# Peptides against a protein of PDB entry 7UQJ, part 141

Target 1, 160 residues: chain A of PDB entry 7UQJ
Amino acid sequence: PELYQNFNITPPRGVLFHGPPGTGKTLMARALAASCSSDERKITFFMRKGADILSKWVGEAERQLRLLFEEAKKHQPSIIFFDEIDGLAPVRSSKQEQIHASIVSTLLALMDGMDNRGQVIVIGATNRPDAVDPALRRPGRFDREFYFPLPDVKARFKIL

## One batch from the design tools (peptide; made by RFdiffusion4, then SolubleMPNN)

Design b2_p17_2_s3 (from b2_p17_2 with D4E L8V E12Q P17E)
Fold by OpenDDE base, seed 4:
Structure b2_p17_2_s3 (fold): chain B 160 residues (1-160), chain C 160 residues (1-160), chain D 160 residues (1-160), chain A 17 residues (1-17)
Amino acid sequence: as target 1 above (160 residues)
Amino acid sequence: as target 1 above (160 residues)
Amino acid sequence: as target 1 above (160 residues)
Amino acid sequence: PPPEPPPVPPPQPYVPE
């Protein structure tokens, strides 16, 4: 409840940040995690990149996802941030079906298995929302989406 | 000597940055590395995430740690930054003992094996200092700790 | 053509960002990616760390590089950012020859195989340009180099 | 206890072709 109150978001199991690169998706996820943590209530932030999960052999990627969600639950309130989630769960193309399908199916099952009472928020960041498996964008998964527009070039230069 | 002089820190073998997510631990580690490097003395910065090391098979994680420390020593003065070090070296819980114990024991041995004359600083960042194996927080390892409070929401918005 | 026009860079296949740690190489790569993406033309940004690729078993690192370049080509205009590329392609030292040589040879072949008409830019970031295999720094690969000086301590403190 | 991850098969030795 309180983690979701701090986000002012009706409890999505997952939020998809999408937009061009360098629009601050990763920074925003961190800043949100930071803003929602207080001295009284420290939020645990887990960061994974989709490609770092996909880089594991068959069965280990799934195990690492399970361990991540278990660890997040153990250390709740928690945020799991998947950077470049399209690297983890690309739209099922015929040539890579089995490995990606297993990882995606595991992520789906983990997101579906999160009790809405758990103070675990999952944030996925992508530059390509359309390259994310549509199964992840369904209700109870990444069912909220935030577009990150290009900040004005001047605003970007202030981050540099 | 000089790397430690640049830090104004009595030579810790390791520094633990802890605090809420997005408090700038990773940014600070990078900024410290940058501030301590000059045109005359470039510091080599190595960044690893605990989970990326833990994601390797038994024996390879240990090898990668050894290689990291050897590379850091070869390119001294160096900073080794472990982001999310609690992902590498969680408190020994009964169910994950062997794999984590081997990685942790290797990291301990590597930190203990660093001659205090070596210009290699190890920075660990965590959101959960209590989730880091206490063996890593002993003298001669991560024996200095820096708390990163939540920057004011206004300060975060200036980084965004 | 247009991706290169947006960079105001004669089409390098690769750009090497080098300089002290925390000089903003990763930030600049992201900001460049962001600045070159518009509402009309979203650039896809892929981020990999050299060590995360090197951490894969023999043959899988090469496969992951191939997949990365294929995915970048599929989602062009694209930027592939290799952070800590010296971790992927260290100067060939006798003791680690075979594994690193295969990964480096694959990266070389992938960079050489990029048609200059492809809107894929590769950015490598390193703190140690001299620790990068010279074969990667040849024309048609990382043939443009940008030095990131230490921002004034005052400029760093504005990023912190 | 979750089944011990199957021992990561030793990286198949790169059989050079």
Scores: peptide ipSAE 0.000, ipTM 0.155, DockQ to the pose 0.050; fails the geometry check
Fold by OpenDDE base, seed 3:
Structure b2_p17_2_s3 (fold): chain B 160 residues (1-160), chain C 160 residues (1-160), chain D 160 residues (1-160), chain A 17 residues (1-17)
Amino acid sequence: as target 1 above (160 residues)
Amino acid sequence: as target 1 above (160 residues)
Amino acid sequence: as target 1 above (160 residues)
Amino acid sequence: PPPEPPPVPPPQPYVPE
């Protein structure tokens, strides 16, 4: 994130990693954190799972998101990695739709509220890019995407 | 690539990732693009497969390579990732040798023609480093190599 | 490493990659090398295995570590990657404990002796973070850690 | 057991084609 200040270019607030399961999106996010973590620049890596946000933080999810962003800001330069961010998508119940809408609304507000001087990068990983709310994929949010292809079947079989 | 300008060191034009299939070379190239992509610095990632260059672009491969490099230059800072770059190697037919020679010659010229001020990195990935034309591995081309070892068999078995 | 100089922050001398076998720690270290390797900035990547240090360099391990660090310094910016750094841990013989203690002591001294202006990053990878000597995990050594989780079983099965 | 997936490199900014 200090590396970013010298280039005077608008910081992408969010990066979406998408691709089939096991293409290594989660591993990639961790590697980014390590790679951008220089000797001079301690990147703090925060990992959350979308499913854990809904299941473990029922009724506190919005608060935990706020705390996560504040902690990331406090420990900047930071990476917030949302693994399985499509897991924030409701299971097809009306109550879960409302919970989803509230959580997504909070995440949108937090991403929009990131100051350009902030050294916080948000990475979302999904196996289902179409299940990610389009509002999260707009400019100033997850405005960059990385596709993680399946390794070719032949390459996969050589690993087996 | 803007990060590169401040260091005043001669840009390696190309990096060869080599190692057994499924050692994650492709995944690594995609990670490099993200890692080098800062908030301030949007790296554009271009991916092509060596086999696709030969099979999908028969008779247009050289033109598509030129367009790829021009597009990468236009969208710099950029990474051009050639997955399975050994797939540019001829299938053992004399006609494919000529096609290979022309495509490789074009790629050599494009890599040699990269301006030192250009923020374009070329990454080649191969499972067969010996199948990569030695001319591609010379200084100013793929002049750096990264070997991706197989994870130890014991380590592999812990994932199964 | 030149990227680091502009941030004026104390360079973490070492990064520990830890996680289950096959979570791609070794691959990530190579990606970091490539990612930090700019056109302007030739990162030299040095790879050693902890087990190879003990088995191949019996009686010369300390000297080889010194030579490795000197070579990395000579070719800076550099990454020294110790794969399986937990392999420096003694096999449960008293003689191996002494050898381990000497090698680890040498590595500690080399990491402590890295000048803040040096563009050398040390990456250690382990499947057993608890088997890494706590002295290596102190500030100024491997003072940063990255956990590489197993991909979820479902994600793994989709790769299979 | 399937070979350990290689460490997933840090994600690159994907510009959608």
Scores: peptide ipSAE 0.000, ipTM 0.190, DockQ to the pose 0.100; fails the geometry check
Fold by OpenDDE base, seed 2:
Structure b2_p17_2_s3 (fold): chain B 160 residues (1-160), chain C 160 residues (1-160), chain D 160 residues (1-160), chain A 17 residues (1-17)
Amino acid sequence: as target 1 above (160 residues)
Amino acid sequence: as target 1 above (160 residues)
Amino acid sequence: as target 1 above (160 residues)
Amino acid sequence: PPPEPPPVPPPQPYVPE
């Protein structure tokens, strides 16, 4: 509850950050983890890349996801950030259906198994929201989407 | 010596950057590598993620660490940056003791084998300093710690 | 054409971003993708790390590169960003010639196969431009180089 | 189903000489 109030969002199980690359999706996910952290309440942040999870053999990717969610639950309040989530859960293409379907089904089950009272937020970042399996974009999963517009290039030049 | 003077730090073998995610640990490690580089003296920067080193089979992770340290030594002045170092050297938990103990022992030996006169700095970044094996946080290893506070969220909104 | 006008660069097939780590090469590549995106014209951005491509078995790395370039072509206008490109295409050392020569030759062929009228930009980022195979730095490949100087450390402290 | 073939050992990470 409090974690989600600090995000000024009703408790979604998942939030999809989408937009052009370098619009600060990863930076924002990290900043949100940070803005919700007080001296008294450190938020634990977990980061994984979609492609890195897929590079594990069948069954190990699912195991790594399960372990990640259990660790996030153990270290509440916590954020799980998936960078390049379209790499984890691409839209079901005909030729790679079995392996991707298993990982996606595992991720769906893990997100569905989260109690809405839990202090775990899942943030998925993608450059291609349409390449994310629509099953992940359903209510109770990544049911909130934040578009990251291009910052003014001038603002970024002040940071270099 | 000069490299460490440019850091305004006495020559640590290792520096631990810790703090909430997206506080700029990786960015600072990179900026420090940069601030110490002149046109006449380029600092070589090596970046590795803790989890990526652990994902190698037993003995290969240790070999990769040895090769990394030798290459850093060959390309002095140099910085070795371990992102997510808590992924490389988690606190010894009972069930994973043997594999993690080998990698940690190798990293300890490599850091202990560095001459303090060497122009190699090791920077470890973590979101969870308490999840880093205390043996790495001892004098002569990661004996300096820099906390990265949360930037004002308002400052980050100016960067987006 | 228009994409390249927005970059204020004549259409290179490739641009090499080089400089000390954390000078914002990755951030700039992402910012450039962003600055060229309008509400009407979203630029698709592809990011890959050199070492992650090399970690694939011989023939699979080449396949992944081919798939990446075809996907970038399908989603024009697009940017392919290789982070740590010196990890993909190190200078030909005597002992590792065969595997690296295959990946480098594949990348060369893919860049050479791009029509200059295409709306695909390839950005390679490295901390060590001299560690990049000179064959990639030839005209019609990474024929433009941008040095990323160290930002004033003070400017970065304002972002933290 | 036959046991899936053991995962191909990850290629030795390239260490740039």
Scores: peptide ipSAE 0.000, ipTM 0.168, DockQ to the pose 0.126

Design b2_p17_2_s3 (from b2_p17_2 with D4E L8V E12Q P17E)
Fold by OpenDDE base, seed 5:
Structure b2_p17_2_s3 (fold): chain B 160 residues (1-160), chain C 160 residues (1-160), chain D 160 residues (1-160), chain A 17 residues (1-17)
Amino acid sequence: as target 1 above (160 residues)
Amino acid sequence: as target 1 above (160 residues)
Amino acid sequence: as target 1 above (160 residues)
Amino acid sequence: PPPEPPPVPPPQPYVPE
């Protein structure tokens, strides 16, 4: 209780984990879910990859996102982890850009539609935060960003 | 505040993240640090590998552990992440077993010596929880274990 | 075939993931395995640590490597992930250097012996690419290197 | 006979989602 209470953390609606691949952003989302789980309060972890969202048929991706958020809300407290959320960033092909834009728009709407009272945390992981749609990085969405430095063994890093 | 308060999580002194390699246990420790960091309360993350602890000269490993815990205490709130803590498991050579046993004993003493009021969380990550010295898995040490399943992309996992 | 074809990636025989510890090189290897797996084509993921290879009795480590490559070939498409492949780098003791050199030589021979038609990818992860035997970094072995930078938010890397 | 090397933990099939 106390340490987490002491962090005065308004649980972010969205947390962007950014950093090089294999900095274990995906893993971080899972251990947040784990550490936040007690025997009394089990957190449900949901994972999707940005690329897997795009690999769905047009419109099915948006439907699957909606279903994911509904399931997360149903199983709250929950964490939705989007691995490689930069995979929702437009690939340079116009047709893919349209698909990406629609999926991103759906994600934005779902994040905006989360009542702050919901115990659903969305974690996005990316290797390329600059490839993440700036709209995702706005307040009420992925408004907290955590840099996952390459751990030098000696690296003190202050997570800012 | 509220979501973390709602987790009724007595911040474990020690958390064992176990699961197959690249389930992102290391990453989880860092995102915990990140999510627990606010602009007002920055968590300091420390990382060591189990193998790097053993690669030190005899007695220097124990000294480096002590210094690590002192630094973590100095920079609280802090997280100490031991990656591959099963790397502190005895190597089958008697001389290495003695070195491992002394380092493990030092870690045990340091974990036991953490006043519960300290804002230092120790996270151990392993692929082989059964290779972790059972003494590390006792109450007041790594008393909470979180299984990091292989991400089945569809895997709803409840972090127990 | 198709997914690797789509990446225009002649599936590298060997990929070296290098970068500071806990940059989630291990996680990336798993995510690659994941993303390359479809319902129709399940990729089998094998993992070993460099240190675990060395912890075997002389000759048993080489046997276990051979068996690993045989199993990976049997279960293709497959990924062999060597975590801490720099752990196969010689430790400064002459006796350990000989053991390391023999294991490295076996790994080299196994990588060289992989027919390029095999759907077996070998991923090595290291914190110290300069500690990796230069012979492992030659064409037909770990000929592709991916730097896992300390995630600065700004780090673009293209997996080439 | 030398103890059989501990079985290589079965390759965890990466179950694609």
Scores: peptide ipSAE 0.000, ipTM 0.201, DockQ to the pose 0.111; fails the geometry check

Design b2_p17_2_s4 (from b2_p17_2 with D4E L8V E12Q)
Fold by OpenDDE base, seed 3:
Order: C-alpha cells, then sequence, then structure tokens
Structure b2_p17_2_s4 (fold): chain B 160 residues (1-160), chain C 160 residues (1-160), chain D 160 residues (1-160), chain A 17 residues (1-17)
C-alpha cells in the first residue's frame, strides 16, 4: 500500500494468485501484507475462504462481503485475501448458480466500487484459475495474476 | 526418511504443523518432502484435506484412508500430508460425531500400525491445534508439533 | 528474502512478470524492492534491460551478468530486475541464436548457482512470455509467473 | 436462528516484531 502510494501506483484492485496447492500463495499474500506495513502504517490483513463465503454465509454472503469491504476500508491500509476463490464457483446446480451469480455480482460491485484512493488490495488465491469466474479476472478486478508453480525437486531442496 | 534412518532415529510417526493460516505449513511439508528425496530416492508426497475426508468420502472415508496408507507404503519413502486435519473434527452433530470417531479411530489404527521400518511420515496441518482430537496428538501418532507463527512485520519485509 | 530464510523457505530464484506494456511490471518490481527494505535493511535494486544485455554488452554480456550477480550478492538483500527479458530472445538470426544461447546459459548457470543462502531475488519482466526461453521458466529459475493485464480504461483513468 | 457467523477472527494486528 505505502509502496504503491510512494510510487503513485494505483495498487491493483485485485491480484489473483494461482498455482498448485501449497506453493505459498497465502504465505506470499501475508508477506506482501507485512512488507507493505511500515512501523507507522500497519496493514490489516483480512482472510476469507471462498468455500466459507458459500457454505457458512448462505443467505448472508452478500452482507458479509459488504461488511468485509467496509471493515477493510475502515482499517486501511488493508489486504483482503480470499483463499480458494474458486470455491465461490458454483458446483453444477442451478440453485447454486443463482446464489453464486449473486455473490460474484456483489464481489464485482465491491471491487468496482473501491475508490482507488482506498488503500485496500484484494488478493484471491486459487488452485484452479479456470474455475474462477471470468468476470472476476477482468481489468479493475483480479486483473493481475500470479502463478505459483510447484518448485521442482532440486528447487524444493533449497527451501529446506 | 533417509536422514532418520541414517541417524538411527525412528522418524516421528506423525508431525503436526500448527499455526495461523498461510504461515507456510503446506509449503514446509512440500519442502520437507522434497529435501528428503535424494536423486536416488524420490519421496512420494500424498496430500489430503481433512474436510475432503469427511465430505467427499462419506461412507468410504475409512477405506480411502486405508488405501492412502497402503499406497504410501507401496511408494515409500513417502509423506502423507493431511491439510486442515482439524477438518476431521466433527461439527457438533451426533451423526457426524460417530462418523468422525470412526475415521479418527481408523487414522489412529493406521498410525499405530505403521511399522517403524516404514519410510512413511505423516504430517498434519491445522490452524486450530485445539480442534485436533487429543488422541491424534499422543506419542506414536502426531507426537511432534511444529508451530508456525505469523512472521512478524520485520520477518515479512524480508520475503519481499 | 528474510521471511523465506526465517521459514527456511528458498525464495523463488526467479519471478516472471508478464503482461502488456505499461501494466506496472517494473513498478511492481520496484514496489517489491522497496517494501522489502526496512529502515535497517535496505534492499538493493538492480535493473537491467534484456535488450541492453544483448545490444550494449555484446561480447561482454556474460561478464556483465556475472558482475551483476556478484554485485547483487555483495549488496544482499537484493533484487535483480530484468526488464524486457524476452529481449534476450534471439531475433531469428543464427548468429544471434548462438550469442543468445550463451547469454541464456550463463543466466541459467547464475540462477542455478545462487546459493539459497543468498538474499537475492531475480525478477524478469516481459510483454511476450512465449518468447522467453522455456529453460528460464523451469523450477529453480523463473518458476513463478505474474500476469499483469491491461487495466480497463476506467482503472487506467485513476492511475493518471 | 442461524448460528451466529463465527466471530470475524479479529484482524490479527500485524504486530511488527
Amino acid sequence: as target 1 above (160 residues)
Amino acid sequence: as target 1 above (160 residues)
Amino acid sequence: as target 1 above (160 residues)
Amino acid sequence: PPPEPPPVPPPQPYVPP
């Protein structure tokens, strides 16, 4: 956030982290959150799971998303991290498609409604980028994508 | 695995990685899998989610656990990584408690039945160590615990 | 870098930023460099252009790459940013292919030879990810990839 | 009543070391 301000960079409204599970998407999101916080400006990190938005917030998902974005705005500079954002994707039921379409539409509206003056970055993580609604991947939303490949065995050796 | 054999160390049957979400538990598990594989001995990494064991394998969960351990034994040296192992914990329904108790009992039996000559390490990851059944945390099971704290700001600055 | 060290995580040796020109790849790389520097530990940012490596360093490109990596190691923690890394790709001349193959081989060797104890991250930026030599995109090299799409017109308006 | 949404885990303040 401060980095983006110092460079007059409008932070991407949304960043999509994609790649195999356990490639450090969430760790990188947390690292970014931490690196953007100076001693004077702590970044607030909000984490939600896509599956929780669908399963735990059935009927209130839209309200919970609005509250999340309001809370993130209140505690700016902030990062909203959606883990498993593909878990918002409807499993192939027509009833889930409508609920999903509503939740996704709300998320789109919230991302579009983010005043770029807001020190709020949204990070989505997925193992299935193709399962993420294309509307979320448009400019002004999750326009930036970060691929997290599996480190090869030899590269993995050096993580340890 | 080989390191533990070469040092005459009985590898811990189970290692519990616990700490806040996105602290690198899965990455560390993958890293451990990779570091333990020499050019001659590739470690096979098996990954399962605790929630998948309950939700996707309802009625076959015990069989799938047995198959997983057999497959891990067949492809030794191997690591079995249970992500979100607390997701095996019953949501407070009496019917889920019985199914959970059965699945946990099966996992306990499989961990107890691991011949210590088996080059199989089980890693469980959780964000809620207190939600992990205490029976899993006993000696000969997940007897080693690794806490993954949130990197402090100063530590996070250093990823970027 | 340090976060990866504190977690015994090898930072990706290379990160590939790809996407249309002017999408903020260089800006993000600078932003990352700046966010990684605390008051006590400034990250040294080294920037080179792929086309400059070929055109300005003809006959000394390999030596200049070695010197760059040595200087980055000396000033660790550091980031090496290769802008237009696809500009290392030979334009279809046999003579350029040989020189390119040598430069790419040197870069590969330098990235492979980075002791993971080195707090050096390499970032490559390109507008043409398919023009980047596949050997550079392998694990232990530019194994992580970041897509920078064009912000929609409305999002661009707020960058200005 | 629908179970109260699990309390928003308090934003873990990024505690600088």
Scores: peptide ipSAE 0.000, ipTM 0.313, DockQ to the pose 0.051; fails the geometry check
Fold by OpenDDE base, seed 5:
Structure b2_p17_2_s4 (fold): chain B 160 residues (1-160), chain C 160 residues (1-160), chain D 160 residues (1-160), chain A 17 residues (1-17)
Amino acid sequence: as target 1 above (160 residues)
Amino acid sequence: as target 1 above (160 residues)
Amino acid sequence: as target 1 above (160 residues)
Amino acid sequence: PPPEPPPVPPPQPYVPP
């Protein structure tokens, strides 16, 4: 957030962290929140899991997303981290697809509804970037993608 | 610690975790502490920030370091994690250099004074390995270094 | 795994990593896999998300769990990391409860069916340890619990 | 009615230490 303000760069609305599981995507998002928080400007870090969003009843999940974005806007500069954003992707069951599609639609609308002036960054983390709805990966949404490689096999050896 | 004992390997006295901020150095140190803790042998994890050590008055910082190492020895096997150990590095002001030099000197002495039989590992984390006093990076101190790469360098450019 | 082998300690069958979201449970599990992999004995790290297990059709999720445990046994010493194992907890819909209960039952059976001689550690990560089925937290399953506190300033002491 | 699933805890502001 501040990095973008200081550069007069429009902060990316959404950033997709993708890579193998446990590559530290969640950690990086937290670390980004921590690193971008100066003593003067604490970045508010909001975290949700894709599965936790889905575990809510239809409409309540959407309401919780709306409230999350409102709260993030209220506490700007803020980072909304969606861990396992692929968990919002439709599970190929027809009934789940409808539920997931509604939640994804709500997320899309919330990301699109973020005024360019909002110091709210949305970070999505996934192990399966291809399982993320292509609509989420469009400009103005998760338009930036970061690959988290597995820490190279060689890094394993030296920790001994 | 125990991994090294079982191999009759002298456990490294010090391990330097270096890499960009938010690469999970602190988390890895915690991970190592948790990993090396068996049910029978809980590894005691001690954490200090370099800045927190410096924020203490001259002599009190040194006393706190001594107490920390004594406590770590008492609760062995143990890990002492210095987060932001580069924060112990002298900021180039003459007055701060003296303060930092004294603290670094105390840390050196404490690391050198660890009997080879002590199951105490010191982990230093830094974003600036070059800002870590070369004396700390010598054999018998932080003689092992682990680089925490940024998740793909190409990824960073796209967050801009 | 190797730490326990070298001590002739029965490796814990299951370890529950719990704590606030993004406290690095996943990274810890990877770090464990990396740290326990020596040059001579590479620990195979298997990762599954609770939600990914659930996203599979009834019976296919169970088959995938069985295959995972067989593969982990084949590639021992191994760590099976279940990220968001609370995602296997029943969502309170009757139909989902049955699906989740079946998957949890299969996981229980697989953990119980791990011969004590198997160098397979199962790590479950959750933000909500209380949402994990108490049956999973019983001896011979996830019988060890590790709390990942938020790196709050105070949390110095108790990862003993 | 079965008790509502506990509301997703409000986004906890991560105040970095």
Scores: peptide ipSAE 0.000, ipTM 0.215, DockQ to the pose 0.205
Fold by OpenDDE base, seed 2:
Structure b2_p17_2_s4 (fold): chain B 160 residues (1-160), chain C 160 residues (1-160), chain D 160 residues (1-160), chain A 17 residues (1-17)
Amino acid sequence: as target 1 above (160 residues)
Amino acid sequence: as target 1 above (160 residues)
Amino acid sequence: as target 1 above (160 residues)
Amino acid sequence: PPPEPPPVPPPQPYVPP
């Protein structure tokens, strides 16, 4: 509840951050985890890269996802951030069907198994929202989407 | 000596950057490496992720750390940046004792083996300073700590 | 053509971003991809780390590079960003000759095989431009170089 | 208790540096 009030969002199970790379998706996910930690409760932040889950954990990726969600549940309030989630959950119609289908199904089941009362937020970041399996973008999963527009390059040059 | 004057810090062997994720620890470590390069000497910057040292180099992690420190010594002045150092050097009381204990002991020995006159700075970044082995936080190792506060999320929204 | 007008640069096949770490090379590459997407065409951005191409894809690295360039060509206009390109294409005189030589030769061939009329830009980022194979820095490859100076550390502390 | 560090990923095949 409190975590979601700090987000000014009704408790989503998942939030999809999408936009061109370097729009600050990862920075924002981290900053959100961080702003919510100022109110008497340390938020535990978990970060995983989609491509790393697939590559490091071939055959173990499902187990690693389960462990990640269990750990996040144990350390409530918590945020799970998937960077490059399109690398974890490509569209089912991509020729890499079998290995990806099981991981996507596991992620779907884990997101569906989260009680709406849980203080676990899942943030997925992608440069390609259209490359994310539409099943993840359904209500009760990544049901909220935030577009990260490009700041004017001129503004970024002033900040650098 | 000169490198440390540019840092406006007494020559630490190691500096621990800690704070919530996305506070810019990695960005600052990189920026520090960079500000020190403007004075006629190119600083060589080495970046390693703690979790990647453990995961990519199981059984070779000690050797990779030694090679990293040797390369940093060869390319003086240099900065070694460990991102997510809590992934490299978890507290000894964690159940993953044996593999982590040897890597931590190797890192301790490498930091102790650096002459204070060497132009090698080690920067460790963590989101969880309490998860870093206290032996690394002792004088002559990561004896300086910098807390990275969260910028106001509102300030970051203006910068994006 | 249009993409290159938005860059205010004559159409390079490749642009080398060099400078000390955390100067915002990755941030800029991402911001450039981003600023060019505002004009009615979504630019597809591809990011790969040099060290990850070598480490994840031993023996497959050449194939992964080919697939990356094919995908970028299919999703025109597109940007391929190589972060830490010195990890992908070290100088040929480095003792790691055989495996790196084939990957560098493949990258050279892929860059040479891009029609100058293609809407694919390759951006390489490195902290060590001198560690990049000089063959990549030739005209028609990474023929443009941008130095990323360090912003004053004081300026970054104000932005954080 | 500190979260159990995620199990060490199986050694990725040694990529010679």
Scores: peptide ipSAE 0.000, ipTM 0.177, DockQ to the pose 0.050

Design b2_p17_2_s4 (from b2_p17_2 with D4E L8V E12Q)
Fold by OpenDDE base, seed 4:
Structure b2_p17_2_s4 (fold): chain B 160 residues (1-160), chain C 160 residues (1-160), chain D 160 residues (1-160), chain A 17 residues (1-17)
Amino acid sequence: as target 1 above (160 residues)
Amino acid sequence: as target 1 above (160 residues)
Amino acid sequence: as target 1 above (160 residues)
Amino acid sequence: PPPEPPPVPPPQPYVPP
């Protein structure tokens, strides 16, 4: 909120962080969540990994997504951070297991079902924006994208 | 141990790290574990996320908690870090799923069952201390709390 | 690859990152993955936690490991990072559950089955190299070890 | 037995933009 308020930016429903591994996408998502949280406005930060959701049995991954979004709504303002979202929502292919297709469909429906009035921001982090289902990159979903370039090798050595 | 020995502080059984997301709670818990580990005294650090435990089927989350505490005891001195502990142990409500209530009860029992002589420290990190079951915040459990303020915006930009 | 190419180092099949918690093992593994990824050579980074694999039911943890290695091979060049690998592959003891022994055996077989020609690097991170099954620390497995010393207290305070 | 865990999602290689 505050970052978006300070910049007079309407909070996007979904932001895709993309860039090489170790570019700090997860750190930035957390840092953004932190900077948006003030003493007056505690932001709840949910972190999930795409593969961790996908590793649920048929129907349970969908339930976990639903519960996550319900909990995020209950604890708004909130940020849902999906790390490795490409693991959750790969590009739809004829070889895609029915489980993955169902999870993607559930995530799409949950993102579409977020009222514009809810202070829930969804951040997806991926190393592969092109491997994320294009349906997730549409308006009202992950419709803003931020590229995380490789920090200069010198900058990486300072973080390590 | 060493941090507690150096400060002549009795190691608390449970410490709650609370503060906005990205305030470095997880980083601090890791850093504390690291600083307490010397060449003479290797500390085992267990990291779990509340929601990852909760995402197990009925009865398995409890078993996983038991195994975690047994393993931590076996590998003492040890730190069990629960990231997003509010996801594991939300405030008890009439709408709380039986699964969550059972997991909370298991965690309570495990924390109560830790002998004062065991070198197992439990650190819970949450963005929402008020969303953690008050039963966990009682003496002998998470009875010490550390607030993580938002690092100065300038300090965050140096980490990013 | 590039780091290994630049240093004329044969990519080890398995690297064990060991050191106190919060010494940046996970961060380094990600950063290494990132630095090895160039525009010409995209590296796929898989992150798993030992305990997350172990928390699968009997036979499924083995299947998940197999799938992980197959997928890493499919998306080579790739890095498989096992965080808290001691949770996956504890030292074999007479009290060890059959599940743990089976998972360790599966991981051993998968590491042994990686053709020398595959561009799959396995990184295990542990706080306790001595708690990792010695069979994993043999040649052709985690046969290179990197110690992560405690960064100087002053350096830690800069990261925190 | 718990239902079969879904297959590990295909690791997505980092595709630099």
Scores: peptide ipSAE 0.000, ipTM 0.163, DockQ to the pose 0.262; fails the geometry check

